Peptides against a protein of PDB entry 3T6J. Designs and how they scored, part 221

Target 1, 375 residues: chain A of PDB entry 3T6J
Amino acid sequence: PIVESYIGFIESYRDPFGSRGEFEGFVAVVNKAMSAKFERLVASAEQLLKELPWPPTFEKDKFLTPDFTSLDVLTFAGSGIPAGINIPNYDDLRQTEGFKNVSLGNVLAVAYATQREKLTFLEEDDKDLYILWKGPSFDVQVGLHELLGHGSGKLFVQDEKGAFNFDQETVINPETGEQIQSWYRSGETWDSKFSTIASSYEECRAESVGLYLCLHPQVLEIFGFEGADAEDVIYVNWLNMVRAGLLALEFYTPEAFNWRQAHMQARFVILRVLLEAGEGLVTITPTTGSDGRPDARVRLDRSKIRSVGKPALERFLRRLQVLKSTGDVAGGRALYEGYATVTDAPPECFLTLRDTVLLRKESRKLIVQPNTRLE
Target 2, 372 residues: chain A of PDB entry 3T6J as posed
Amino acid sequence: PIVESYIGFIESYRDPFGSRGEFEGFVAVVNKAMSAKFERLVASAEQLLKELPWPPTFEKDKFLTPDFTSLDVLTFAGSGIPAGINIPNYDDLRQTEGFKNVSLGNVLAVAYREKLTFLEEDDKDLYILWKGPSFDVQVGLHALLGHGSGKLFVQDEKGAFNFDQETVINPETGEQIQSWYRSGETWDSKFSTIASSYEECRAESVGLYLCLHPQVLEIFGFEGADAEDVIYVNWLNMVRAGLLALEFYTPEAFNWRQAHMQARFVILRVLLEAGEGLVTITPTTGSDGRPDARVRLDRSKIRSVGKPALERFLRRLQVLKSTGDVAGGRALYEGYATVTDAPPECFLTLRDTVLLRKESRKLIVQPNTRLE

## One batch from the design tools (peptide; made by RFdiffusion4, then SolubleMPNN)

Design b2_p22_3_s3 (from b2_p22_3, 11 letters changed)
Fold by OpenDDE base, seed 5:
Structure b2_p22_3_s3 (fold): chain B 375 residues (1-375), chain A 22 residues (1-22)
Amino acid sequence: as target 1 above (375 residues)
Amino acid sequence: PLLPGPTGVAGEVYPVGPLVDV
């Protein structure tokens, strides 16, 4: 078997300022079969990057072919095991040197064991479809999230010598129609500028890229889905995201007005964006469970994903990227914190929904490290 | 960056290994 490992201060999600890495390490074995799918995605990456909703001037100047591998984790040391990893976590290095992507395949596989009777917040008609396609849709989402999410976009930089990595006279901000007015100076990084929102904001951008690009037929074809199956994978991927946005409320602390998990905050933000799109795309309905206690249902209108959802996500994703590229912390914070705000205002009443989410919370599952055997 | 487990749901901890029916 091919063995891969990493060790060190890597992920900054536990740092309130998004800068200090947590010490992590893993040992894993390469899954060759699943890696082949991601290799096909990598082969199409340069073309797919052009489908993202920003001008080429806001994308990396030169495409650097990344590595993408599916890994079966044997041991993991850290606060939690991810489903995917994109490293390094330094945008300057990603831009100039490239990056590596990994999918933790056996972590993903465990999610497929959701029993129908335990599946919360979905309409009954969606449960079987959700169970069937949750795994495949998540493989698609992880691939896009890591490779084309974290792997996309340019930071506008003025180096220590005063040189710009963009043409100040010709590059236009697509949101304002004006020349670029802000950038990263020498010593400034994504994390140092965006600080408390940096991790969650970047995860939100990456998740949004996944939802946006999964609509592209070529992406689904790479993963082996065509026709009705492709449409079902798309639907379940979007449905999973809006459901995750509701579940995210568990990780909000009302008393402190803060989020305790960056990815869940990101998913809540996406839910808010899709709710704002209106037109019946997403509906969250408070209900009463069979036990007589509060419950809820999330409904996503499949027929409105492309007509309503895609344009809303396109506009939002472009704004995220433009604000990131230009180092506009004030604009970025205003946008992101606006969507990340949790109140009890109607019609959604998110604080009330949070009580429902907490009430329906399942017992914490533990990830147990596997052993190996000869078969 | 890290993408949390496939459920994206807080508290869904899955054993790292072959799918075990939970």
Scores: peptide ipSAE 0.087, ipTM 0.641, DockQ to the pose 0.105; fails the geometry check
Fold by OpenDDE base, seed 1:
Structure b2_p22_3_s3 (fold): chain B 375 residues (1-375), chain A 22 residues (1-22)
Amino acid sequence: as target 1 above (375 residues)
Amino acid sequence: PLLPGPTGVAGEVYPVGPLVDV
């Protein structure tokens, strides 16, 4: 077997300011079959980057071919096991030296093991599709999230000598129609500048890239999906995200007005964006469960993903990137915290829904001592 | 990185609170 490992202070999600890494390490075995799909995605990465909803001036000046490997983790030391990883977690290094992506395939496999009778917040008609396609759709999402999410975008920088990495005269902010008014100064980083929202904001950007690009036929083809299967994978990926946005409420602490998990906060933000799009794209309906207790259903109108969802996500994703590139913390915070705010305002009544989510909370799944055997 | 979807799997949520500024 091909063995991969890493170790060090890597992820900053447990730092309130997003700067200090937690010690983490893994040992894993390469899954060759899944790695081949990600290799095809890498081969298309330069082209797919052009499909992102920002001008080339907001993208990296030079494409650096990354590695992407699917891994079956044998051991993982840390606070939790991710589904995917993009490293290094330094934007400057990602832009100048390159990056590596991994998908922890067996983590996903465990995550996919949901019994139909325990699957919460979905319509009955969606449950079978969700169970069938959750795994495949998440493989797509992980690939896009890591490679083209975290692996995309440019930071506008003025170096210590006063030189800019962009043409101040010609580069136009697509949101304002004006020249670039803000940038990162020497020594400023994404995490240092955006601080408390940096991790979640970046995850939101990456998740949004996944949803946005999964609509591209080439992406589905790379993963081996065509026709009705491709459409089902798309549907389930989007459905999973909006469901995740509801489930995210578990990780909100009303008393402290804070989020305890960056990715779940990001997913809630995406849910809010898609709800704001309106037109019946996403509907959350409070219900009564068979036990007579509060429940809820999330419905996603498949027919409106491209017509309503994609344009909404496009605009949002572009705004995320532009604000990130320009180091506009005020604008970025206003945008992101606006969508991340949890109130009990109608029609959604998210604080009430949170009570429902907590009531329907599932037991935490654990990965315990993976092993391998020769076949 | 991407943490698993809302499946309740370990790694979806960091069980330990944030670092304390010392």
Scores: peptide ipSAE 0.135, ipTM 0.663, DockQ to the pose 0.065; fails the geometry check
Fold by OpenDDE base, seed 3:
Structure b2_p22_3_s3 (fold): chain B 375 residues (1-375), chain A 22 residues (1-22)
Amino acid sequence: as target 1 above (375 residues)
Amino acid sequence: PLLPGPTGVAGEVYPVGPLVDV
């Protein structure tokens, strides 16, 4: 068996300013069978990076082949167990030295064990499909999120000697049509500049990459999906995201105007983007549950994912990347906080929906770590 | 890293689940 481990101050999600790492550690075993899918994804990564909706000048100058493995975690010490990991967390190091990706396969497997009768906020017709494809779709999402989400994009930097890592005369900001007017100076990092929104913003970018690239046939082929199955995987992946955006309201604290979980905030932002796209792509309908209490249903029009959803996400994702690359904190904050704002404005009435989400909240999940044996 | 579903901070995690062959 191949054993993987790490330990140290790694993740900064619990720091309000996104800078101070929480002490974390794990021990895991490589799942060779599942790792093979991710190896195929790595083999296509350089080409898939070109499919992202920003100019090559906003992508890494040199592709650095990362490791990507599926891990079955045996022990995890930390405040939460992720489904996937991309390390190091320093964008400059990712850009210059490379990175490693892991999928925590057995964490995903447990997440898929949802009982149909407990599955909230979905149409009845979607529940069986969701249950069937949640696992496979999430494998796709994790792979894309880590490898091509966190593993993509360039930061424009001026070093301590005053040299730029981009051509100031030729690189054009695709959003403004102008030359690059802002960048990271020596000693500035993503987290130091974007601070309170850095973690959630980056997760939103990575999740958006997953949704955007899962539409690419080559991605689905890598994971072994073709024809109707491929379309179902796409549908369930997008459906899961919009559902998660609704569920995210649990992690918003109205009294403090803050979010308590970076990924869930990110998913809410994506939901807002897709709702803004309109045209019946996403609909959230308040209902009454069988218990006579408030409920809700999320509907995603499958036929509008490519025609409405993809273009909306493309524009949003490009804007996220451009603002990140240029270190435009003011623009980035305005964009992200705008979509992350929770009000009770119609038609969505998100604060009212939050009450429904809280009413339908599942019991808190606990860590149950497995044993292993050598056979 | 990516967290599956509505997993929060402060110990709201999915159980890891099955036995693993070393």
Scores: peptide ipSAE 0.147, ipTM 0.661, DockQ to the pose 0.117; fails the geometry check
Fold by OpenDDE base, seed 4:
Structure b2_p22_3_s3 (fold): chain B 375 residues (1-375), chain A 22 residues (1-22)
Amino acid sequence: as target 1 above (375 residues)
Amino acid sequence: PLLPGPTGVAGEVYPVGPLVDV
């Protein structure tokens, strides 16, 4: 078998300032069969990058074909086991040297396990569909999140010699219609500049890319879904995200006004964006469970994903990218923290919903590391 | 960056085997 490994101070999610990496390492075996799906995605990546809602001037100057491999993890040493990885985490290296993506296939397989009777916050009519397509939709999401989420966008930089990596005279900010007014200076990085919001903001961008691009027929075709199946995968992917946004409230600490998990904060932000879109796209309804205790239901109108959801996400995602590219920390923080704010304001009453989420809390899966042998 | 998988069933322990299809 082909063995892959990496070790180092890699992920900064546990640093409140997003800068210091946690020591992490894994050993994995390449799953050749599953890697084929991601290779097809890589083959379409250059085209799909053009579908993202920002001008080419805000994308990498040169497309660097990344690696994308499905891995079966034998050993993972770290505080959490991801479903996917994009490395390196340095945006400058991503845009100049390239990057690698991995899907942790056997981790994903474990993540697919869902018991209908324990599935919270969904309408009964959605449960069977959700169970059926959660895995496949998550494969799509992971692929897009890593390859086209983390693997997309450009940072505008002025180097130590004063040279810009963009044409100051011709590049226009699509949000303002003006020339670029801010950029990263020498020594400034995404993490150093955006600090406390950097990790979650980037995850939000990547998750948003996944939702946005999963609507593209070519993406679903790459993963082997067509017709009604493709539509169901799309629906379940979006449904999973809005549900995750509700579940995210578990990871908010009201007393400290902080989030304890970057990805969950990101998913809550996306939920807020889609709720703001209105028009009945997303509805969260407090209910009473069979036990007589508080419950809730998330509803997503599948007929409004393209008409309402996509435009809302497009605008939001463009703003995320523009603010990231230009190093506009003030604007980025205002945008992101605005959507990440958890209050008890009607109609959502998120703090009250949080109590319901906690009441219905699902325990995190415990992963038992595998062993392998040659026969 | 990384994407953590979705949560599992409450109280369940899941073995991760090698060469598992997704």
Scores: peptide ipSAE 0.130, ipTM 0.644, DockQ to the pose 0.085; fails the geometry check

Design b2_p22_3_s4 (from b2_p22_3, 8 letters changed)
Fold by OpenDDE base, seed 5:
Structure b2_p22_3_s4 (fold): chain B 375 residues (1-375), chain A 22 residues (1-22)
Amino acid sequence: as target 1 above (375 residues)
Amino acid sequence: ELLPSTTGVAGDVYPVGPLVDV
């Protein structure tokens, strides 16, 4: 078997300033069969990057073919086990040296174990479809999130010698119509500039890339889905995201006005974007459960994903990228924190919904180290 | 040319836990 591992100070999610890495590590075995679909995605990555909603000038100048491998984790030491990873965490290295993607396949398998009777916040008519396609849709989302999410976009940089990695005279900011007015200086990084919002902001960008690109027929074809199956995978992927945005409220601390989990904050932001799109795309309805206590239902109108959802996400995703590329911390913070704000204002009443989410919370799943044997 | 097929150091992670919770 092919063995892969890492160990060190890596993920900065537990640092409020997004700079200091948590010590973590794993040992894993390559799953060749599961890696095949990701290899196909890699083969199409350069073309798919062109589908992202920003000008080529805001994309990496040269595509560097990454590795994408599915891993069966034997042991993982850290505060949380991911479903996927994109390394390194340094954007400057990603755009100049390249990156590697991994999917933690057996971790994903644990995520697929959903019991219908325990599935919260979905309409009854969606539950069977959700259960059927949760796994496949999650594979698509993780693949896109890692490879084309974290793997996309350019940072505008002025180096220590004063040279720019972009043409100041010809590159236009698509949001303002003006020339580029801000960039990263020598020694400045994504994390150092955006600090408290850096991790969650980047996760939000990556998740948004996943939702946006999963609408492309070629993506679904790469994963082996066509026709009605492809449409169901798309629907469940989007449905899972809006549901996750509601579930995210668990990780908000009202008393401190802060988020405790970067990815969940990101998912809440996406939910807010899609709610803002209106037109009945997403609806969250407080209900009463069979136990007589508060409950809620999330509804996503399948027919409005492309007509309403995609344009809203396109605009939002472009703004995220432009602000990231230009190092516009003020603009980025204003945008992101605006969508990340949790209040009890109608119609959503998110603080009230949070109480419902907490009430319906399941016990935390324990992931136990597996045994290996020869058969 | 492909980067080495080694995990190296973890980057941005897609967490499984929060997505699995129902």
Scores: peptide ipSAE 0.027, ipTM 0.537, DockQ to the pose 0.098; fails the geometry check
Fold by OpenDDE base, seed 1:
Structure b2_p22_3_s4 (fold): chain B 375 residues (1-375), chain A 22 residues (1-22)
Amino acid sequence: as target 1 above (375 residues)
Amino acid sequence: ELLPSTTGVAGDVYPVGPLVDV
């Protein structure tokens, strides 16, 4: 088998300032069959990048073809095991030197191995479909998230000599209709500039890319889905995201007004965006469980994903990218923290829902003593 | 044909729910 590994100070999610990496490492085996899907995605990446909702001037000048591999993890040392990885974390290096993507296939398998009777917050009619397609939809989401999420977008930079990596006279901010008024200066990075929101903001952008591009027929075809199956994969991917946004409340600490997990915060933000879109796209309904205790149901109207959801996500995702590209921290914080705010205001009453989420909390899933076999 | 394998550098991750708890 082909062995993959990495080790070092990599993820900064445990740093309050998002700058200092946690020491982690893994050893994994390449899953050749699953890797083939991601290879096809890589082959289409340059074209798919053009489908993202920002002008080419906000995209990388040159596409650097990355590696993308599906891995079965044999050992992972760290505070948590991810489902996918994009490296390096430094946007400047991603733009100039390239990047690598991995999907941790057996981690995904553990994550989606939920029994029907334990599946919370879904309508009964959605549970079987969700169980059937959660895995495949995760493959799609992870692939898009890593490759085209983290792997996309340009930072506007003025170098130490005063030169710009963009044409100040011709590049227009699509949100304002004006010329570019802010950028990164020499020594400024995404993480250093956006600091406390950088990680979660970037994860939100990447997740949004996944949801947005999973609607594209070419993406679904790459993963082997057509017709009704493709539509079900889309539906379950979006349904999973809105459900995850509700589940995210577990990771919010009201007393500190703080999020303890960047990706879950990102998913909550996306939920808020889709709720704001209105028109019955997403509905969260408090209910009473069979045990007589509080429960909730998340409903996603499949018929409104393209008509209501996509435009809302498009606008939001474009704003995320524009603010990132221009280094507009004030605008970025205002946007992101606005959606990340958790209150008990009607109609959602998210703090009350949080109590319900905690009440219905499942035990943390674990990968225990992974192994491989030859068939 | 598989893409070349290289050692990783600092990177971002995609967790699935509570698998990554910071």
Scores: peptide ipSAE 0.024, ipTM 0.527, DockQ to the pose 0.079
Fold by OpenDDE base, seed 3:
Structure b2_p22_3_s4 (fold): chain B 375 residues (1-375), chain A 22 residues (1-22)
Amino acid sequence: as target 1 above (375 residues)
Amino acid sequence: ELLPSTTGVAGDVYPVGPLVDV
């Protein structure tokens, strides 16, 4: 339909256990022109899913063609307005019944309105490029995040009758080299099993899928980028992610050793993964601002994205998926919480950097929602 | 044609920026 809406208990980010949904709703209008890119992405989804760094046995058995549209939000009631949505959240339903994706185009447009003088933590040489390509790169990231991030992967399940949705004799865990040792039982869900880390972990997986697949030439082609433009979009997408990982520190509470925002925690985890990759891929340098107060710069070596970044992300993303598929909560928690830990250890000194992030924090943005009229 | 948004079913969201629960 040209007018889309949903209402109900949708997102569980406000629940510490990731189970209880917040009541929310929206009304939006389909942007036909902007939807065309996402439709092309959907048309390529089955092929692109095969590019993900896990065995086909860890991917959905059947490709179910989802809807993906760009929407202009007229009204949104909830704690926050997303840039994109993938529904339903239930992995079992996504596997068997399908899902729908939306990009909230006019919300994205707000995010693109960045003033150069207010852009923090980037090298001066990157600022103009970042401003130019932030929007386009974010369209790519959101599309991949929703469609191929949240829309990918299989949960291994034993149903109430004792039947498995995978072959126990032939499916091998690529991380251990062994047969599958764990799975979801009847009544167990992703959220119920992974609990406190479920939301952020899934967001991290989805974001990682975006970064990983944006390197694929077909993806950039779908979005209309080629040659130098395609490379710039890739660079800015990755740059935006590592910057976001630094900005994420705002949402860490040291006193409680917890994160207050699932997506930001996810972005910090990705930053940690890419920092761990080393070889000069990502560098965070404390500096002094023009005001004489602490500042910082994030640098991403463009030439190392494919050679260093991609392999690191591949290994990490595969591990995320395998642990998710097998319902290995212990392994998943160990992995994810390990990367999500914030300390003041050198060389990064993240707690000190957090102080810098807070010092450079911008005022909270308010989104004013539009009206429609006939002309 | 496009399926409508699913009413009353949980969905994953990708925020533009930081979301603060209130």
Scores: peptide ipSAE 0.029, ipTM 0.553, DockQ to the pose 0.087; fails the geometry check
Fold by OpenDDE base, seed 4:
Structure b2_p22_3_s4 (fold): chain B 375 residues (1-375), chain A 22 residues (1-22)
Amino acid sequence: as target 1 above (375 residues)
Amino acid sequence: ELLPSTTGVAGDVYPVGPLVDV
């Protein structure tokens, strides 16, 4: 088998300032069969990058073909096990030297196991579909999240010699219609500038890329979905995200007004964006469970994903990227923290919903490191 | 061919890193 490993100070999600990496490592075996889908995604990456809602001037100058493999993890040492990885985490290196993507296939398989009777917050009519397509839709999401999420976008930089990596005279900010007025100076990085919001903001961008691009027919074709199946995969992917946004409330601490999980905060932000879009796209309804205790239902109108959801996400995602590219910390923080705010304001009453989420909290899944045998 | 067994070391799944499901 082909063995892959990595080790080092890699992910900074546990650093409050998003700067210091946690020591992490894994040993894994390449799953050739599952890697084939991601290879096809890589083959389409250059074209799919053009589908992202920002001008080419805000994308990497040169497409660098990355590696993307599915891995069966034998051992993972760290505080948490990801479903996917994009490395390196330095944006400057990503845009100049390239990057590698991996999907932790057997880790994803753990996430696929869901018992219908324990599945919270979904309409009954959605549960079977959700169970059927959660896995496949998550494969799509992970692939897009890593390859085209973390792997996309350009940082505008002025180097130590005063040279810019963009044309100041011709590059226009699509949000303002004006020339670029801010950038990263020598020594400044994404993490150093955006600090406390950097990790969650980037995860939000990557998740948004996944949702946005999963609507593209070519993406679904790459993963082997056509017709009604493709539409169901799209629906479940979006449904999973909005449900995750509700579940995210578990990781908010009202007393401290802070989030304890970057990814979950990101998913809540996306939920807020899609709720703001209105028009009945997303509905969260408080209910009463059979046990007489509070419950809730999340409904996503599949017929409005393209007409309402996509445009809302497009605008939001473009803003995320533009603010990231230009190093506009003030604007980025204002945007992101605005959507990340949790209050008990109607109609959603998120703090009240949080209580419901906690009441309905599912047991955390356990991952068991496998033993391998030669056949 | 490598076949994973059902035995191993248990670990918590956390939504940390580039992407995890919860």
Scores: peptide ipSAE 0.033, ipTM 0.612, DockQ to the pose 0.059; fails the geometry check

